# Designs tried in a protein design run: peptides against a protein of PDB entry 5HDT. Part 13

Target 1, 163 residues: chain A of PDB entry 5HDT
Amino acid sequence: MVVKTFMDMDQDSEEEKELYLNLALHLASDFFLKHPDKDVRLLVACCLADIFRIYAPEAPYTSPDKLKDIFMFITRQLKGLEDTKSPQFNRYFYLLENIAWVKSYNICFELEDSNEIFTQLYRTLFSVINNGHNQKVHMHMVDLMSSIICEGDTVSQELLDTV
Target 2, 163 residues: chain A of PDB entry 5HDT as posed
Amino acid sequence: MVVKTFMDMDQDSEEEKELYLNLALHLASDFFLKHPDKDVRLLVACCLADIFRIYAPEAPHTSPDKLKDIFMFITRQLKGLEDTKSPQFNRYFYLLENIAWVKSYNICFELEDSNEIFTQLYRTLFSVINNGHNQKVHMHMVDLMSSIICEGDTVSQELLDTV

## One batch from the design tools (peptide; aimed at target 1 S104 E110)

Design b2_p13_4 (made by RFdiffusion4)
Pose (drawn by RFdiffusion4):
Structure b2_p13_4 (pose): chain A 163 residues (1-163), chain P 13 residues (1-13)
Amino acid sequence: as target 2 above (163 residues)
Amino acid sequence: APRIHAPPKSRPP
């Protein structure tokens, strides 16, 4: 249910944002990012993605150490894109579609470990893409990765090599 | 605080 409200919420709704702000900060808890249940991490990942959409360009989570944990956690969930036959695939697609549209990962430009995050992101996307994915999956991955290069400060040789 | 280097976006079409 929390996924639906965060999905339907708007950047304009200042009222609902101040109300759910405490829940948004809580969903990033380590209890969720490391929950052993596959279905829970997926739902939490979708929420954190819209939480970045709703509050842009000013995200609620300010701690860099915590901000790092989130985007590495999201990258681990993008591994679910590989199984196109799973009933949960369309939810992984929604996650990909969301962070691609919002350019949420650009928040990592300021983090000290930005290169590790972007490199692990690129490796993951190139390791999950297969013949089961339609052009929309290909398109969202390009949108996601293009923003990191075009709007980033630099491109390390390591990140360039993953391409 | 860290910022998102992108303008606000509506829901994906």

Design b2_p13_4_s1 (made by RFdiffusion4, then SolubleMPNN; from b2_p13_4, 6 letters changed)
Fold by OpenDDE base, seed 5:
Structure b2_p13_4_s1 (fold): chain B 163 residues (1-163), chain A 13 residues (1-13)
Amino acid sequence: as target 1 above (163 residues)
Amino acid sequence: SPKLKAPPRGRPP
């Protein structure tokens, strides 16, 4: 299983990282990012999150346009956090926890369209946050947003005014 | 390849 392969892989597994590099690149293709099945897209998002974790601090995706597509894609998946009773909620939690801890979105500061990416992320998080979420979910959401504010020289004043 | 501004390696337990 591809999902388990990346989930179980360590950052220091250099031989495995080289072995699965082409698979990591393939998972970011339009075929997977635009897959019609919502559950498949969630699995893809989790794999991509793990790929960022594994290859940190260097992402294997060299195209700025591809990176933008990936983070916009991950942002769209975070909408699934809104339903705490969903059978897939634990996987959405995994996605949130991962990207918050790794600070995966921080790579976007080097992108020309960083403001668009961060704006969409904040809008998504504020749209799904609710009192039904436990403290861990709230903590990860806050950590994710705070890391961008604290490190962002390119964060728009408009976005800051909404916080 | 682009670099992440990530925390130190090693996911906390």
Scores: peptide ipSAE 0.095, ipTM 0.778, DockQ to the pose 0.691
OpenDDE base, seeds 1, 2, 3, 4: peptide ipSAE 0.044, 0.101, 0.045, 0.050; ipTM 0.736, 0.799, 0.735, 0.754; seeds 1, 2 fail the geometry check

Design b2_p13_4_s2 (made by RFdiffusion4, then SolubleMPNN; from b2_p13_4, 5 letters changed)
Fold by OpenDDE base, seed 5:
Structure b2_p13_4_s2 (fold): chain B 163 residues (1-163), chain A 13 residues (1-13)
Amino acid sequence: as target 1 above (163 residues)
Amino acid sequence: APKLKAPPRGRPP
């Protein structure tokens, strides 16, 4: 299972990181990002989150356009956090926890379209936040947003005024 | 390649 491979991989496993680099690149292809199965897309998002974790601080994706596509894709998956009773909620939680801890979105500050990415992220998070979420979910959401605000240089004033 | 603004290396808790 590809998901388990990246989930279990250590950041210090240099030989494995090199071995699975091509697979990591392939997982960011349109075939996977536009996969028709919602559950597959969630698994892909979790893999991508782990890839950012494993290869940090240097992401294996060198194309700015590809990075934009990936983060817009991950943002779309976070919409699934809205239903706390979903059988897939634990996997959505994993995705949120990972990207919040790793501060994966902070790589977007190097992108020309960072403001668009952050705006979509904040809109998505505020659209799914509800009182049914436990404190850990709320904490990760706050941590994710705060990490971006703290770097702040490319965040629009309009976005800041809405938080 | 772009670099992440990541916390100290490790695994999420």
Scores: peptide ipSAE 0.074, ipTM 0.771, DockQ to the pose 0.732
OpenDDE base, seeds 1, 2, 3, 4: peptide ipSAE 0.043, 0.039, 0.127, 0.044; ipTM 0.726, 0.724, 0.788, 0.730; seeds 2, 3 fail the geometry check

Design b2_p13_4_s3 (made by RFdiffusion4, then SolubleMPNN; from b2_p13_4, 5 letters changed)
Fold by OpenDDE base, seed 1:
Structure b2_p13_4_s3 (fold): chain B 163 residues (1-163), chain A 13 residues (1-13)
Amino acid sequence: as target 1 above (163 residues)
Amino acid sequence: APKLKAPPVGRPP
Protein backbone atom coordinates (compact mmCIF):
# COMPACT_ATOMS: atom_id res chain seq x y z
CA MET B 1 0.00 0.00 0.00
CA VAL B 2 2.79 2.44 0.88
CA VAL B 3 4.66 1.67 -2.34
CA LYS B 4 1.56 2.22 -4.44
CA THR B 5 0.68 5.42 -2.59
CA PHE B 6 3.94 7.17 -3.45
CA MET B 7 4.17 5.64 -6.93
CA ASP B 8 0.76 7.03 -7.92
CA MET B 9 1.34 10.48 -6.42
CA ASP B 10 2.53 13.45 -8.49
CA GLN B 11 4.24 16.72 -7.56
CA ASP B 12 0.98 18.73 -7.62
CA SER B 13 -0.78 16.56 -5.04
CA GLU B 14 -0.33 19.14 -2.29
CA GLU B 15 -2.86 17.72 0.16
CA GLU B 16 -1.47 14.20 -0.17
CA LYS B 17 2.11 15.44 0.08
CA GLU B 18 1.26 17.05 3.40
CA LEU B 19 -0.67 14.01 4.60
CA TYR B 20 2.11 11.51 3.87
CA LEU B 21 5.09 13.68 4.83
CA ASN B 22 5.53 12.02 8.22
CA LEU B 23 5.38 8.60 6.60
CA ALA B 24 8.07 9.68 4.13
CA LEU B 25 10.28 10.79 7.01
CA HIS B 26 9.83 7.56 8.95
CA LEU B 27 10.56 5.47 5.86
CA ALA B 28 14.15 6.75 6.01
CA SER B 29 14.66 5.34 9.52
CA ASP B 30 17.31 2.71 10.25
CA PHE B 31 14.53 0.17 10.74
CA PHE B 32 13.79 0.31 7.01
CA LEU B 33 17.26 1.11 5.66
CA LYS B 34 18.74 -1.83 7.56
CA HIS B 35 15.82 -4.20 7.09
CA PRO B 36 17.01 -7.83 6.88
CA ASP B 37 14.83 -8.69 3.85
CA LYS B 38 16.40 -7.78 0.50
CA ASP B 39 13.03 -7.45 -1.23
CA VAL B 40 11.79 -5.10 1.47
CA ARG B 41 14.89 -2.94 1.06
CA LEU B 42 14.21 -2.72 -2.69
CA LEU B 43 10.63 -1.59 -2.05
CA VAL B 44 11.91 0.98 0.44
CA ALA B 45 14.39 2.27 -2.14
CA CYS B 46 11.63 2.65 -4.73
CA CYS B 47 9.49 4.55 -2.23
CA LEU B 48 12.40 6.84 -1.40
CA ALA B 49 13.01 7.47 -5.10
CA ASP B 50 9.35 8.44 -5.52
CA ILE B 51 9.57 10.69 -2.47
CA PHE B 52 12.47 12.57 -4.05
CA ARG B 53 10.41 12.87 -7.25
CA ILE B 54 7.25 14.07 -5.49
CA TYR B 55 8.92 16.66 -3.27
CA ALA B 56 11.35 17.96 -5.91
CA PRO B 57 13.17 20.26 -6.07
CA GLU B 58 13.57 20.06 -2.28
CA ALA B 59 13.73 16.75 -0.43
CA PRO B 60 11.82 16.52 2.85
CA TYR B 61 14.95 15.17 4.58
CA THR B 62 16.79 18.07 6.20
CA SER B 63 19.67 16.19 7.84
CA PRO B 64 22.82 15.92 5.71
CA ASP B 65 23.74 12.71 7.51
CA LYS B 66 20.34 11.21 6.76
CA LEU B 67 20.60 12.19 3.09
CA LYS B 68 23.99 10.51 2.89
CA ASP B 69 22.57 7.35 4.47
CA ILE B 70 19.67 7.32 2.00
CA PHE B 71 21.82 7.68 -1.11
CA MET B 72 24.36 5.14 0.08
CA PHE B 73 21.40 2.84 0.71
CA ILE B 74 19.93 3.40 -2.76
CA THR B 75 23.37 2.84 -4.29
CA ARG B 76 23.64 -0.55 -2.57
CA GLN B 77 20.27 -1.60 -4.00
CA LEU B 78 21.41 -0.85 -7.55
CA LYS B 79 23.62 -3.96 -7.36
CA GLY B 80 20.42 -5.88 -8.13
CA LEU B 81 20.54 -4.62 -11.72
CA GLU B 82 23.22 -7.23 -12.49
CA ASP B 83 20.70 -10.08 -12.92
CA THR B 84 18.29 -9.25 -15.75
CA LYS B 85 16.43 -12.54 -15.21
CA SER B 86 15.58 -11.86 -11.56
CA PRO B 87 11.87 -11.66 -10.68
CA GLN B 88 12.67 -8.30 -9.06
CA PHE B 89 14.45 -6.83 -12.10
CA ASN B 90 11.47 -4.67 -13.08
CA ARG B 91 11.61 -3.02 -9.65
CA TYR B 92 15.33 -2.38 -10.03
CA PHE B 93 14.66 -0.91 -13.47
CA TYR B 94 12.01 1.37 -11.98
CA LEU B 95 14.48 2.53 -9.35
CA LEU B 96 17.17 3.30 -11.95
CA GLU B 97 14.78 5.05 -14.33
CA ASN B 98 13.35 7.19 -11.54
CA ILE B 99 16.59 8.40 -9.99
CA ALA B 100 18.11 9.09 -13.42
CA TRP B 101 15.12 11.11 -14.59
CA VAL B 102 14.65 13.04 -11.35
CA LYS B 103 18.41 13.62 -10.98
CA SER B 104 17.98 12.77 -7.30
CA TYR B 105 21.69 12.36 -6.62
CA ASN B 106 22.30 15.98 -7.61
CA ILE B 107 21.08 17.04 -4.17
CA CYS B 108 24.29 15.47 -2.85
CA PHE B 109 26.47 18.26 -4.29
CA GLU B 110 25.89 20.31 -1.15
CA LEU B 111 26.83 17.42 1.16
CA GLU B 112 30.26 17.22 2.76
CA ASP B 113 30.71 13.60 1.65
CA SER B 114 29.48 14.09 -1.93
CA ASN B 115 32.66 12.61 -3.42
CA GLU B 116 32.21 9.43 -1.40
CA ILE B 117 28.58 9.11 -2.53
CA PHE B 118 29.37 9.68 -6.21
CA THR B 119 32.38 7.37 -6.12
CA GLN B 120 30.29 4.55 -4.67
CA LEU B 121 27.56 5.18 -7.24
CA TYR B 122 29.99 5.01 -10.17
CA ARG B 123 31.73 1.91 -8.83
CA THR B 124 28.36 0.22 -8.41
CA LEU B 125 27.12 1.12 -11.89
CA PHE B 126 30.35 0.00 -13.57
CA SER B 127 30.25 -3.26 -11.62
CA VAL B 128 26.75 -4.19 -12.83
CA ILE B 129 26.68 -2.78 -16.37
CA ASN B 130 26.86 -5.52 -19.01
CA ASN B 131 25.84 -6.39 -22.56
CA GLY B 132 22.76 -8.21 -21.29
CA HIS B 133 21.10 -4.91 -20.42
CA ASN B 134 18.83 -3.37 -23.03
CA GLN B 135 19.37 0.09 -24.49
CA LYS B 136 17.04 1.79 -22.00
CA VAL B 137 19.03 0.53 -19.01
CA HIS B 138 22.27 1.69 -20.62
CA MET B 139 20.78 5.11 -21.38
CA HIS B 140 19.60 5.60 -17.79
CA MET B 141 23.01 4.63 -16.43
CA VAL B 142 24.76 7.04 -18.80
CA ASP B 143 22.26 9.82 -18.06
CA LEU B 144 22.78 9.38 -14.34
CA MET B 145 26.58 9.51 -14.55
CA SER B 146 26.72 12.29 -17.17
CA SER B 147 24.42 14.58 -15.21
CA ILE B 148 26.70 14.44 -12.19
CA ILE B 149 29.84 15.10 -14.24
CA CYS B 150 28.30 17.97 -16.21
CA GLU B 151 26.78 19.76 -13.22
CA GLY B 152 29.44 19.07 -10.60
CA ASP B 153 32.23 21.54 -9.93
CA THR B 154 33.41 19.39 -7.04
CA VAL B 155 33.91 16.14 -8.94
CA SER B 156 37.23 14.72 -7.80
CA GLN B 157 40.05 13.65 -10.08
CA GLU B 158 39.74 10.18 -8.58
CA LEU B 159 36.17 9.95 -9.84
CA LEU B 160 37.16 11.27 -13.27
CA ASP B 161 39.88 8.63 -13.53
CA THR B 162 37.22 5.91 -13.19
CA VAL B 163 35.12 7.24 -16.07
CA ALA A 1 8.38 6.73 -16.90
CA PRO A 2 8.40 9.35 -14.15
CA LYS A 3 7.30 12.86 -15.05
CA LEU A 4 8.56 16.12 -13.59
CA LYS A 5 6.46 19.25 -13.19
CA ALA A 6 9.02 20.95 -10.97
CA PRO A 7 12.79 21.19 -11.45
CA PRO A 8 14.92 18.13 -10.68
CA VAL A 9 16.24 17.60 -7.17
CA GLY A 10 19.29 19.54 -6.10
CA ARG A 11 20.81 22.98 -6.47
CA PRO A 12 23.62 23.68 -8.91
CA PRO A 13 27.03 23.62 -7.18
Scores: peptide ipSAE 0.043, ipTM 0.720, DockQ to the pose 0.107
OpenDDE base, seeds 2, 3, 4, 5: peptide ipSAE 0.039, 0.037, 0.038, 0.036; ipTM 0.710, 0.700, 0.707, 0.715; seed 3 fails the geometry check

Design b2_p13_4_s4 (made by RFdiffusion4, then SolubleMPNN; from b2_p13_4, 5 letters changed)
Fold by OpenDDE base, seed 4:
Structure b2_p13_4_s4 (fold): chain B 163 residues (1-163), chain A 13 residues (1-13)
Amino acid sequence: as target 1 above (163 residues)
Amino acid sequence: APKLKAPPRPRPP
């Protein structure tokens, strides 16, 4: 399974990183980002999160437009964290944990539309965060939000007003 | 947490 392939891959696995590079690029295609199945989109998001982890600090995606599409896509998937009782919640948790730990969104600071991406991220997180989430979920959400504020050279006032 | 050998994505310069 593609998800397992990237999940099990280490950052120093140079031969595997080269071998699966084309697959990583294909996973960012509109076919997958706009896949009609919600569960498939979640799997794609998890793969993309692992791809960012594996190729850190440099993602294999070089197009700014593609990177924007990917992070807007990942942001949309985080909406699934709202249902803590869903059978897919653990996978949403994995997605959140991964992107928070890897600080994947830091790539977005180099994008012209970074403020849009971060604004959507914050809006999404605040829309799903609730007291029913366990402490780990809250910690990852806080880590994800804090990293943007702390590591960004400039943060829009709109984003700051959201915090 | 996911396995990381390299540091997380660095902050912008």
Scores: peptide ipSAE 0.154, ipTM 0.837, DockQ to the pose 0.074
OpenDDE base, seeds 1, 2, 3, 5: peptide ipSAE 0.045, 0.055, 0.050, 0.097; ipTM 0.735, 0.783, 0.743, 0.808

Design b2_p13_5 (made by RFdiffusion4)
Pose (drawn by RFdiffusion4):
Structure b2_p13_5 (pose): chain A 163 residues (1-163), chain P 13 residues (1-13)
Amino acid sequence: as target 2 above (163 residues)
Amino acid sequence: SKPTALVRPPLPD
């Protein structure tokens, strides 16, 4: 249910944002990022993605250590894109489609461990892509990775090598 | 400031 409201919410709705702001900060809790249930981490990942969409360009989570935990957590969930036969696939696709459209990972440019995050992101995407994915999956991955290069400060040799 | 997340509407159907 929380996924639906965060999905339908708008960047304009200042009223609903101030209301759900405390929940948005809570969903990033370590209880969720490390929950052993696969279905819970997926739902939480979709929420954090829209939470970044709704509050842009000013995200609610300000702690860099915590901001790092979130985007590495999201990268681990993108591994679910590989199983195109799973009933949960379309939800992983929604997650990919969202962070691609929003360019949420560009928040990491200011983090000290940005290169580790972007490198692990690139490796993951190149390790999950297979013949089961339509061109929309390919397109979203390019949009996601292109923004990191074009709008980033630099490209390390390690990140360039993952390509 | 460095580029950050974009202001975007909900995804269309």

Design b2_p13_5_s1 (made by RFdiffusion4, then SolubleMPNN; from b2_p13_5, 4 letters changed)
Fold by OpenDDE base, seed 1:
Structure b2_p13_5_s1 (fold): chain B 163 residues (1-163), chain A 13 residues (1-13)
Amino acid sequence: as target 1 above (163 residues)
Amino acid sequence: KLPRALVRPPLPK
């Protein structure tokens, strides 16, 4: 499966990275980002997170508009973290862990709409944070938000006031 | 769990 392929790929596998580059680009198409199945969208999000990991520090997506669409899409998937009893929770955890560790959202500082992306991310995270989450989930959420604040000294005061 | 990966470095200030 495509998801497993990207999950198992490492950053030093240059031949594989080149081979699957076109697939990575196609996975960011509207066909996948707007797929009607929630579970499919989660798989797509995990795959995109792995793509950001594999190609770090630079994403293979060159369009600022496409990057915005992708991160807004990933942000929407994070809403699934609210239900800790969901059979898909482990994949939501994987998504969170990945983007927090890789610091994928930090690429958004190069985008004009970075503030919008970060605002939506923070609103989403604060909306789903609850006492049912274990320490690791909380840690990844904090790491994700803190890394953005640390890198972006110009993050809006509104966002800083919510932390 | 994630395999070891290179964290994206901070953008230069």
Scores: peptide ipSAE 0.051, ipTM 0.739, DockQ to the pose 0.077
OpenDDE base, seeds 2, 3, 4, 5: peptide ipSAE 0.047, 0.048, 0.045, 0.050; ipTM 0.728, 0.711, 0.703, 0.715

Design b2_p13_5_s2 (made by RFdiffusion4, then SolubleMPNN; from b2_p13_5, 4 letters changed)
Fold by OpenDDE base, seed 1:
Structure b2_p13_5_s2 (fold): chain B 163 residues (1-163), chain A 13 residues (1-13)
Amino acid sequence: as target 1 above (163 residues)
Amino acid sequence: SKPKARKRPPLPK
């Protein structure tokens, strides 16, 4: 499966990175980002997270609009963290852990709409965080939010008021 | 075990 392929791929696998580049680009198409199946969208999000990991520090997506769409899409998937008893929770955890550790959202600082993306991310995280989450989930959420604040130096007052 | 990966480096100042 595509998910397994990207999950197991190393950052230094240059030959494989080149081989699967076209697949990475196709996974960011509207067909996948707007897929009607929620579980499929989660799988797509995990693949995209792995793609950001594999190609870090540079994403293979060159369009600012596409990057915005991807991160807004990933942000929407993080809502699934709200249900700790979901059979898909482990995959949501994987998504969170990955993007937090890699600092994938920091790519967005190069985008004009970075504040919109970060604001939406913070709103989403604060809406789903609850006492049912274990320490690791909380740590990843904090790491994700803190890394953006530390990197940005200056963020919108609206975002600061949320924190 | 988790595979090691490079984090995105901080933005240059």
Scores: peptide ipSAE 0.190, ipTM 0.795, DockQ to the pose 0.086
OpenDDE base, seeds 2, 3, 4, 5: peptide ipSAE 0.179, 0.117, 0.108, 0.167; ipTM 0.796, 0.792, 0.761, 0.804; seed 4 fails the geometry check

Design b2_p13_5_s3 (made by RFdiffusion4, then SolubleMPNN; from b2_p13_5 with T4K V7K D13K)
Fold by OpenDDE base, seed 4:
Structure b2_p13_5_s3 (fold): chain B 163 residues (1-163), chain A 13 residues (1-13)
Amino acid sequence: as target 1 above (163 residues)
Amino acid sequence: SKPKALKRPPLPK
């Protein structure tokens, strides 16, 4: 399956990265980003997270609009972290852990609409964070938010006030 | 331990 393909791929696999580049591009299409099935969208988000990991520090997506769409999409998926008892929680955890570790959202600093993206991310995270999450979830959420603060010369005061 | 991934580099100061 596509999820396993990217999950198992290393960053140094240059031939594979080239081989699956077209697939990576297709996964960012509106067909997948706007897929009606919630579980499919989660799988797509995980694949996209792995794509950002594999191609780090540079994403294969060249369009700023597409990058914005992707990160807004990923942000929406993170709302699924709210239900710790969901059968899909482990995949939401994977998504969170991945993007926090890779610092994938740092790509957004190159985007004109970075403030909007980060604002939505923080609002989403604070909306789902709760005492029912284990320490690892909390750690990844904090890491994700802290990374943006540390990098952000242009991070809005509004966003900073939420921290 | 897991292999460390290449992370997004910090923005230039």
Scores: peptide ipSAE 0.204, ipTM 0.792, DockQ to the pose 0.098
OpenDDE base, seeds 1, 2, 3, 5: peptide ipSAE 0.051, 0.047, 0.047, 0.119; ipTM 0.729, 0.735, 0.724, 0.763; seed 3 fails the geometry check

Design b2_p13_5_s4 (made by RFdiffusion4, then SolubleMPNN; from b2_p13_5, 7 letters changed)
Fold by OpenDDE base, seed 4:
Structure b2_p13_5_s4 (fold): chain B 163 residues (1-163), chain A 13 residues (1-13)
Amino acid sequence: as target 1 above (163 residues)
Amino acid sequence: KLPGPKKRPPLPK
């Protein structure tokens, strides 16, 4: 399946990266980002996270508008972390772990609408974080938020005040 | 652990 294809790929697989580039581009289409099935959207988000991992430090998406759409999409999926008893929680965990480790959101600093993206991310994370999450979840959430603060000379004071 | 050693590099100073 597509999810496994990207999940198993490493960053030095140059031939594979070229081979699956078109697939990576298609996964960012509105068809997938606006897919009506919540579980499908989660799988798409995980694939996108892996794509950012594989192509790091760059991304195959050249359009700033598309990148914004992708990260707003990923941010919306993180809302699923709120239910620790969900059967899909492990995949939400994977998504969080991946984007935190790779620092995928750092790409957003190059976008004009970075402040909007980060604001939505922080609002989402603070809305779902709770004492029911295990230590690893908390660590990844903190890593994700702190990395943006540390690198963000353009991060708004409003966002910083929420931290 | 996730495969691959490369993270998104920090922004230039």
Scores: peptide ipSAE 0.177, ipTM 0.801, DockQ to the pose 0.091
OpenDDE base, seeds 1, 2, 3, 5: peptide ipSAE 0.111, 0.060, 0.041, 0.090; ipTM 0.755, 0.718, 0.687, 0.725

Design b2_p13_6 (made by RFdiffusion4)
Pose (drawn by RFdiffusion4):
Structure b2_p13_6 (pose): chain A 163 residues (1-163), chain P 13 residues (1-13)
Amino acid sequence: as target 2 above (163 residues)
Amino acid sequence: SSHPRHHMPHHHH
């Protein structure tokens, strides 16, 4: 249910945002990012993605250490894109479609471990892509990775090598 | 009360 309200919520709705702000900060808790249940981490990942969409360009989570945990957690969930036969696939697709449209990962430009995050992101995307994915999956991955290069400060040799 | 914000650069509009 929380996924639906965060999906349908708007950047304009200042009222609903101030209301659900405390829940948005809570969903990033370590209880969720490390929950052993696959279905829970997926739902939480979709919420954190819209939470970044709704509150842009000013995200609620300010702690860099915590901000790092989130985007590495999301990258681990993008591994679910590989199984195109799973009933949960369309939810992993929604996650990809969302962080691609919102360019949420650009928030990591300011983090000290940005290169590790972007490198692990690139490796993951190139390791999950297969003949089961339609062109929309390919398109969203390019949109996601293109923004990191075009709008980033630099490209390390390590990140360039993953391409 | 107010809540501190972290800036997200080059996001989409």

Design b2_p13_6_s1 (made by RFdiffusion4, then SolubleMPNN; from b2_p13_6, 4 letters changed)
Fold by OpenDDE base, seed 1:
Structure b2_p13_6_s1 (fold): chain B 163 residues (1-163), chain A 13 residues (1-13)
Amino acid sequence: as target 1 above (163 residues)
Amino acid sequence: SSHPRRHMPHVSK
């Protein structure tokens, strides 16, 4: 299983990182990002989050456009956090925890469209946050947003108005 | 990069 493969891989597994590089690149293809099955897209997002973790601080994706597509894709998946009773909630939690802890979105500071990406992220997080979420979920959401603000130094007024 | 990232510990499974 692809999901377990990346979940169990450590950042220091250099030989495995080289072995699965092509798979990592393939998972970012339109075939997976535009897959019609919502559960498949969630699994893809989790794999991509693990890829960012494993290859940190550098992503294996060299195209700025591809990176934008990936982060916009991951952002869209975070909408699934709104339903705490979903059978897939644990995977949504994993996705949130991973990207918050790894600070995966910080790669976006190098992108021309970083403001668009962060704006969509913040809007999504505020749209799904609710009182049904436990403290850990809230903490990860806050950590994710605050890390971007702190490290971004200067952010657009539009982004600040969203917060 | 002006905003470098670092290797992070493994997250919960």
Scores: peptide ipSAE 0.045, ipTM 0.725, DockQ to the pose 0.100
OpenDDE base, seeds 2, 3, 4, 5: peptide ipSAE 0.042, 0.042, 0.044, 0.042; ipTM 0.717, 0.715, 0.725, 0.716

Design b2_p13_6_s2 (made by RFdiffusion4, then SolubleMPNN; from b2_p13_6, 6 letters changed)
Fold by OpenDDE base, seed 3:
Structure b2_p13_6_s2 (fold): chain B 163 residues (1-163), chain A 13 residues (1-13)
Amino acid sequence: as target 1 above (163 residues)
Amino acid sequence: MSHPRRYMPHVSK
């Protein structure tokens, strides 16, 4: 199982990281990012989050356009956090917890369109946050947004208005 | 401008 493979891999597994590099690249293809099945997209997002964790502080995706596509894709999946009663909520939680813990979005500061990515992330998080979420969910959302604000050199007025 | 490296947690499972 691909999901389990990346989930169980640690950051010091150099030989394994090299072995599964091509698989990591394949998972970021348009075929998976634009897959019609919502549950498949969620699994892909979780795998991508683990890939960012495993290969930190670097990422195997060297194309700025590809990185933008990936993070916009991950951002869209976070919309699934809105339904706390969904059978897939625990996977959405895993996605949120992972990217907040790893600070995966910080790699976007190297991208020309970082402002667009962060703006969309904040809009998405504020659109799904509700009183049904427990304290841990709220904490991860706040940690994710705060880390970007604290480490960012400049933010647009639009982003500031969102916060 | 330099940006801080992403967090590198030691994951134990």
Scores: peptide ipSAE 0.218, ipTM 0.736, DockQ to the pose 0.085
OpenDDE base, seeds 1, 2, 4, 5: peptide ipSAE 0.046, 0.052, 0.045, 0.046; ipTM 0.703, 0.731, 0.706, 0.708; seed 4 fails the geometry check

Design b2_p13_6_s3 (made by RFdiffusion4, then SolubleMPNN; from b2_p13_6, 7 letters changed)
Fold by OpenDDE base, seed 4:
Structure b2_p13_6_s3 (fold): chain B 163 residues (1-163), chain A 13 residues (1-13)
Amino acid sequence: as target 1 above (163 residues)
Amino acid sequence: GSHMRRKMPHVSK
């Protein structure tokens, strides 16, 4: 299983990283990013999150446009956090936990459209945050947002006004 | 300049 393969891989597995590089690249194709099944998109997002973790601090995706597409895609998947009773909530949690811990969005600071990405991320998170989420979910959401504010060299005033 | 992220350990839930 592709999901398990990336999930179990660590950042220092150089041979495995090389072996699965092509797969990582293909997972970012429009075929997967625009897949009609939302559960498939969630799995893709989790894989992409793991890919960012594995290849950190770099990313195997060299195109700025592709990186933007990926993070906008991941951001859209985070909307699934709104339904805490969904059978897929645990995978949404995994996605959130992963990208928060790895600080995956920090690579977006290298992109010209970083402000757009971060703005959409914050809007999405605030739209799904509710009192029904447990402490861990809240913590990861806060960590994800705080990492961008605290560790980013250039954060827009608009983003600062949002927090 | 832009902030460069570093390798972070993976934590399982």
Scores: peptide ipSAE 0.052, ipTM 0.736, DockQ to the pose 0.097
OpenDDE base, seeds 1, 2, 3, 5: peptide ipSAE 0.042, 0.038, 0.044, 0.042; ipTM 0.717, 0.703, 0.722, 0.720

Design b2_p13_6_s4 (made by RFdiffusion4, then SolubleMPNN; from b2_p13_6, 7 letters changed)
Fold by OpenDDE base, seed 3:
Structure b2_p13_6_s4 (fold): chain B 163 residues (1-163), chain A 13 residues (1-13)
Amino acid sequence: as target 1 above (163 residues)
Amino acid sequence: MEHPRRYMPHVSK
């Protein structure tokens, strides 16, 4: 299973990440990003998060447009955090935990549309955060948002209005 | 998951 392959791979797996490089590239294709099954899209998002983790501090995706598509895609998946009783919540938590710890969104500062990406991220997080979330979920959400504000050189007025 | 030892760096535009 592809999900387990990347999930079990650590950041020192040099031979493995080279072996699965082509798979990593294919997972970012429109076929997967626009897959009609919501659960499949979640699994793809988790794989992409693990790919950023494994390849940090670099990323195998070189196209700015592709990177934007990926992070907008990941952001959309975070909407699933709203329902804490969902059978897929643990996978949504894994996604959140991963991108928060790895600081995956830091690569977006190099993109022309960084403000759009961060604005959508903040809107999404504020839309799903609720009292049903445990302390760990809240901590990851706060850590993710705080890191972007602290490291960002510029913040759009739209983002400031969202905060 | 285990805490990563490497992070994505912040690179200025």
Scores: peptide ipSAE 0.369, ipTM 0.869, DockQ to the pose 0.137
OpenDDE base, seeds 1, 2, 4, 5: peptide ipSAE 0.044, 0.047, 0.043, 0.044; ipTM 0.698, 0.712, 0.698, 0.705; seeds 1, 2 fail the geometry check

Design b2_p13_7 (made by RFdiffusion4)
Pose (drawn by RFdiffusion4):
Structure b2_p13_7 (pose): chain A 163 residues (1-163), chain P 13 residues (1-13)
Amino acid sequence: as target 2 above (163 residues)
Amino acid sequence: SAKKPKKVYGPAK
């Protein structure tokens, strides 16, 4: 249910945002980022993605240490894109479609461990892509990774090598 | 499908 309301919510709805702001901060809790259930982490990942969409360009989570935990957590969930036969695939696709459209990962430019995050993101995307993915998956991955290069300060040799 | 945002994240501030 929370996934649907966060999916349907707008950046304009200041009323609903101030109301659900406390829940958005809570969904990033370590209880969820490390929940052993695969289905829960997936749902939480979709929420955090729209939470970044709704509150842009000013995200609610301000702690850099916590902000790092989230985007590494999201990268681990993008591994689910590999199984195109799973019933949960379209939800992983929604997650990929969302962070690609919103350019949420660009928040990490200011984090000290930005290179580790972007490098692990690139490796993951190149390791999950297969002949089961349509061109929309390919397109979203390019949009996601292109923004990091074009709008970033620099490109380390390590990140360039993952390409 | 994901909802299209009016605002997005850009370069570092």

Design b2_p13_7_s1 (made by RFdiffusion4, then SolubleMPNN; from b2_p13_7, 5 letters changed)
Fold by OpenDDE base, seed 4:
Structure b2_p13_7_s1 (fold): chain B 163 residues (1-163), chain A 13 residues (1-13)
Amino acid sequence: as target 1 above (163 residues)
Amino acid sequence: MAKKPKRVFGAKK
């Protein structure tokens, strides 16, 4: 796919950001989000994570419904972190590291279904976290969750109970 | 390794 294009792109690459904007929008289509190949979905998730990074602090996706779909999609991909010995684990780590650093899930605070998204994220993270993960994985998971708690004005009790 | 961003998303409440 086009994973390398977005992976290598910097936030200040204005010409490239303009050039690949349509591709970024296309990657969020149902065709990719519902792709039958698990590895393709992972690559799509990584691309989406990089897209959020590149365009931060302004996501190119404007539809609340689309944003919800994207973050629910990314959340589902994070399940792959469970198997630390998977050949794709490094890409799952890439996804985790990116979304933690970029704080892309903070976009969800603007969405009506933010609590649902955050709840699913927390449940997913706690379902996959295990002692086989190295410190970096744990750190990114904690950073991701902490950012949401710290920056959120109100968090559902369900989410808090998960912590 | 993912690129560490200069700019990140903040909470918009």
Scores: peptide ipSAE 0.623, ipTM 0.923, DockQ to the pose 0.861
OpenDDE base, seeds 1, 2, 3, 5: peptide ipSAE 0.617, 0.618, 0.615, 0.620; ipTM 0.922, 0.924, 0.923, 0.923; seeds 2, 3 fail the geometry check

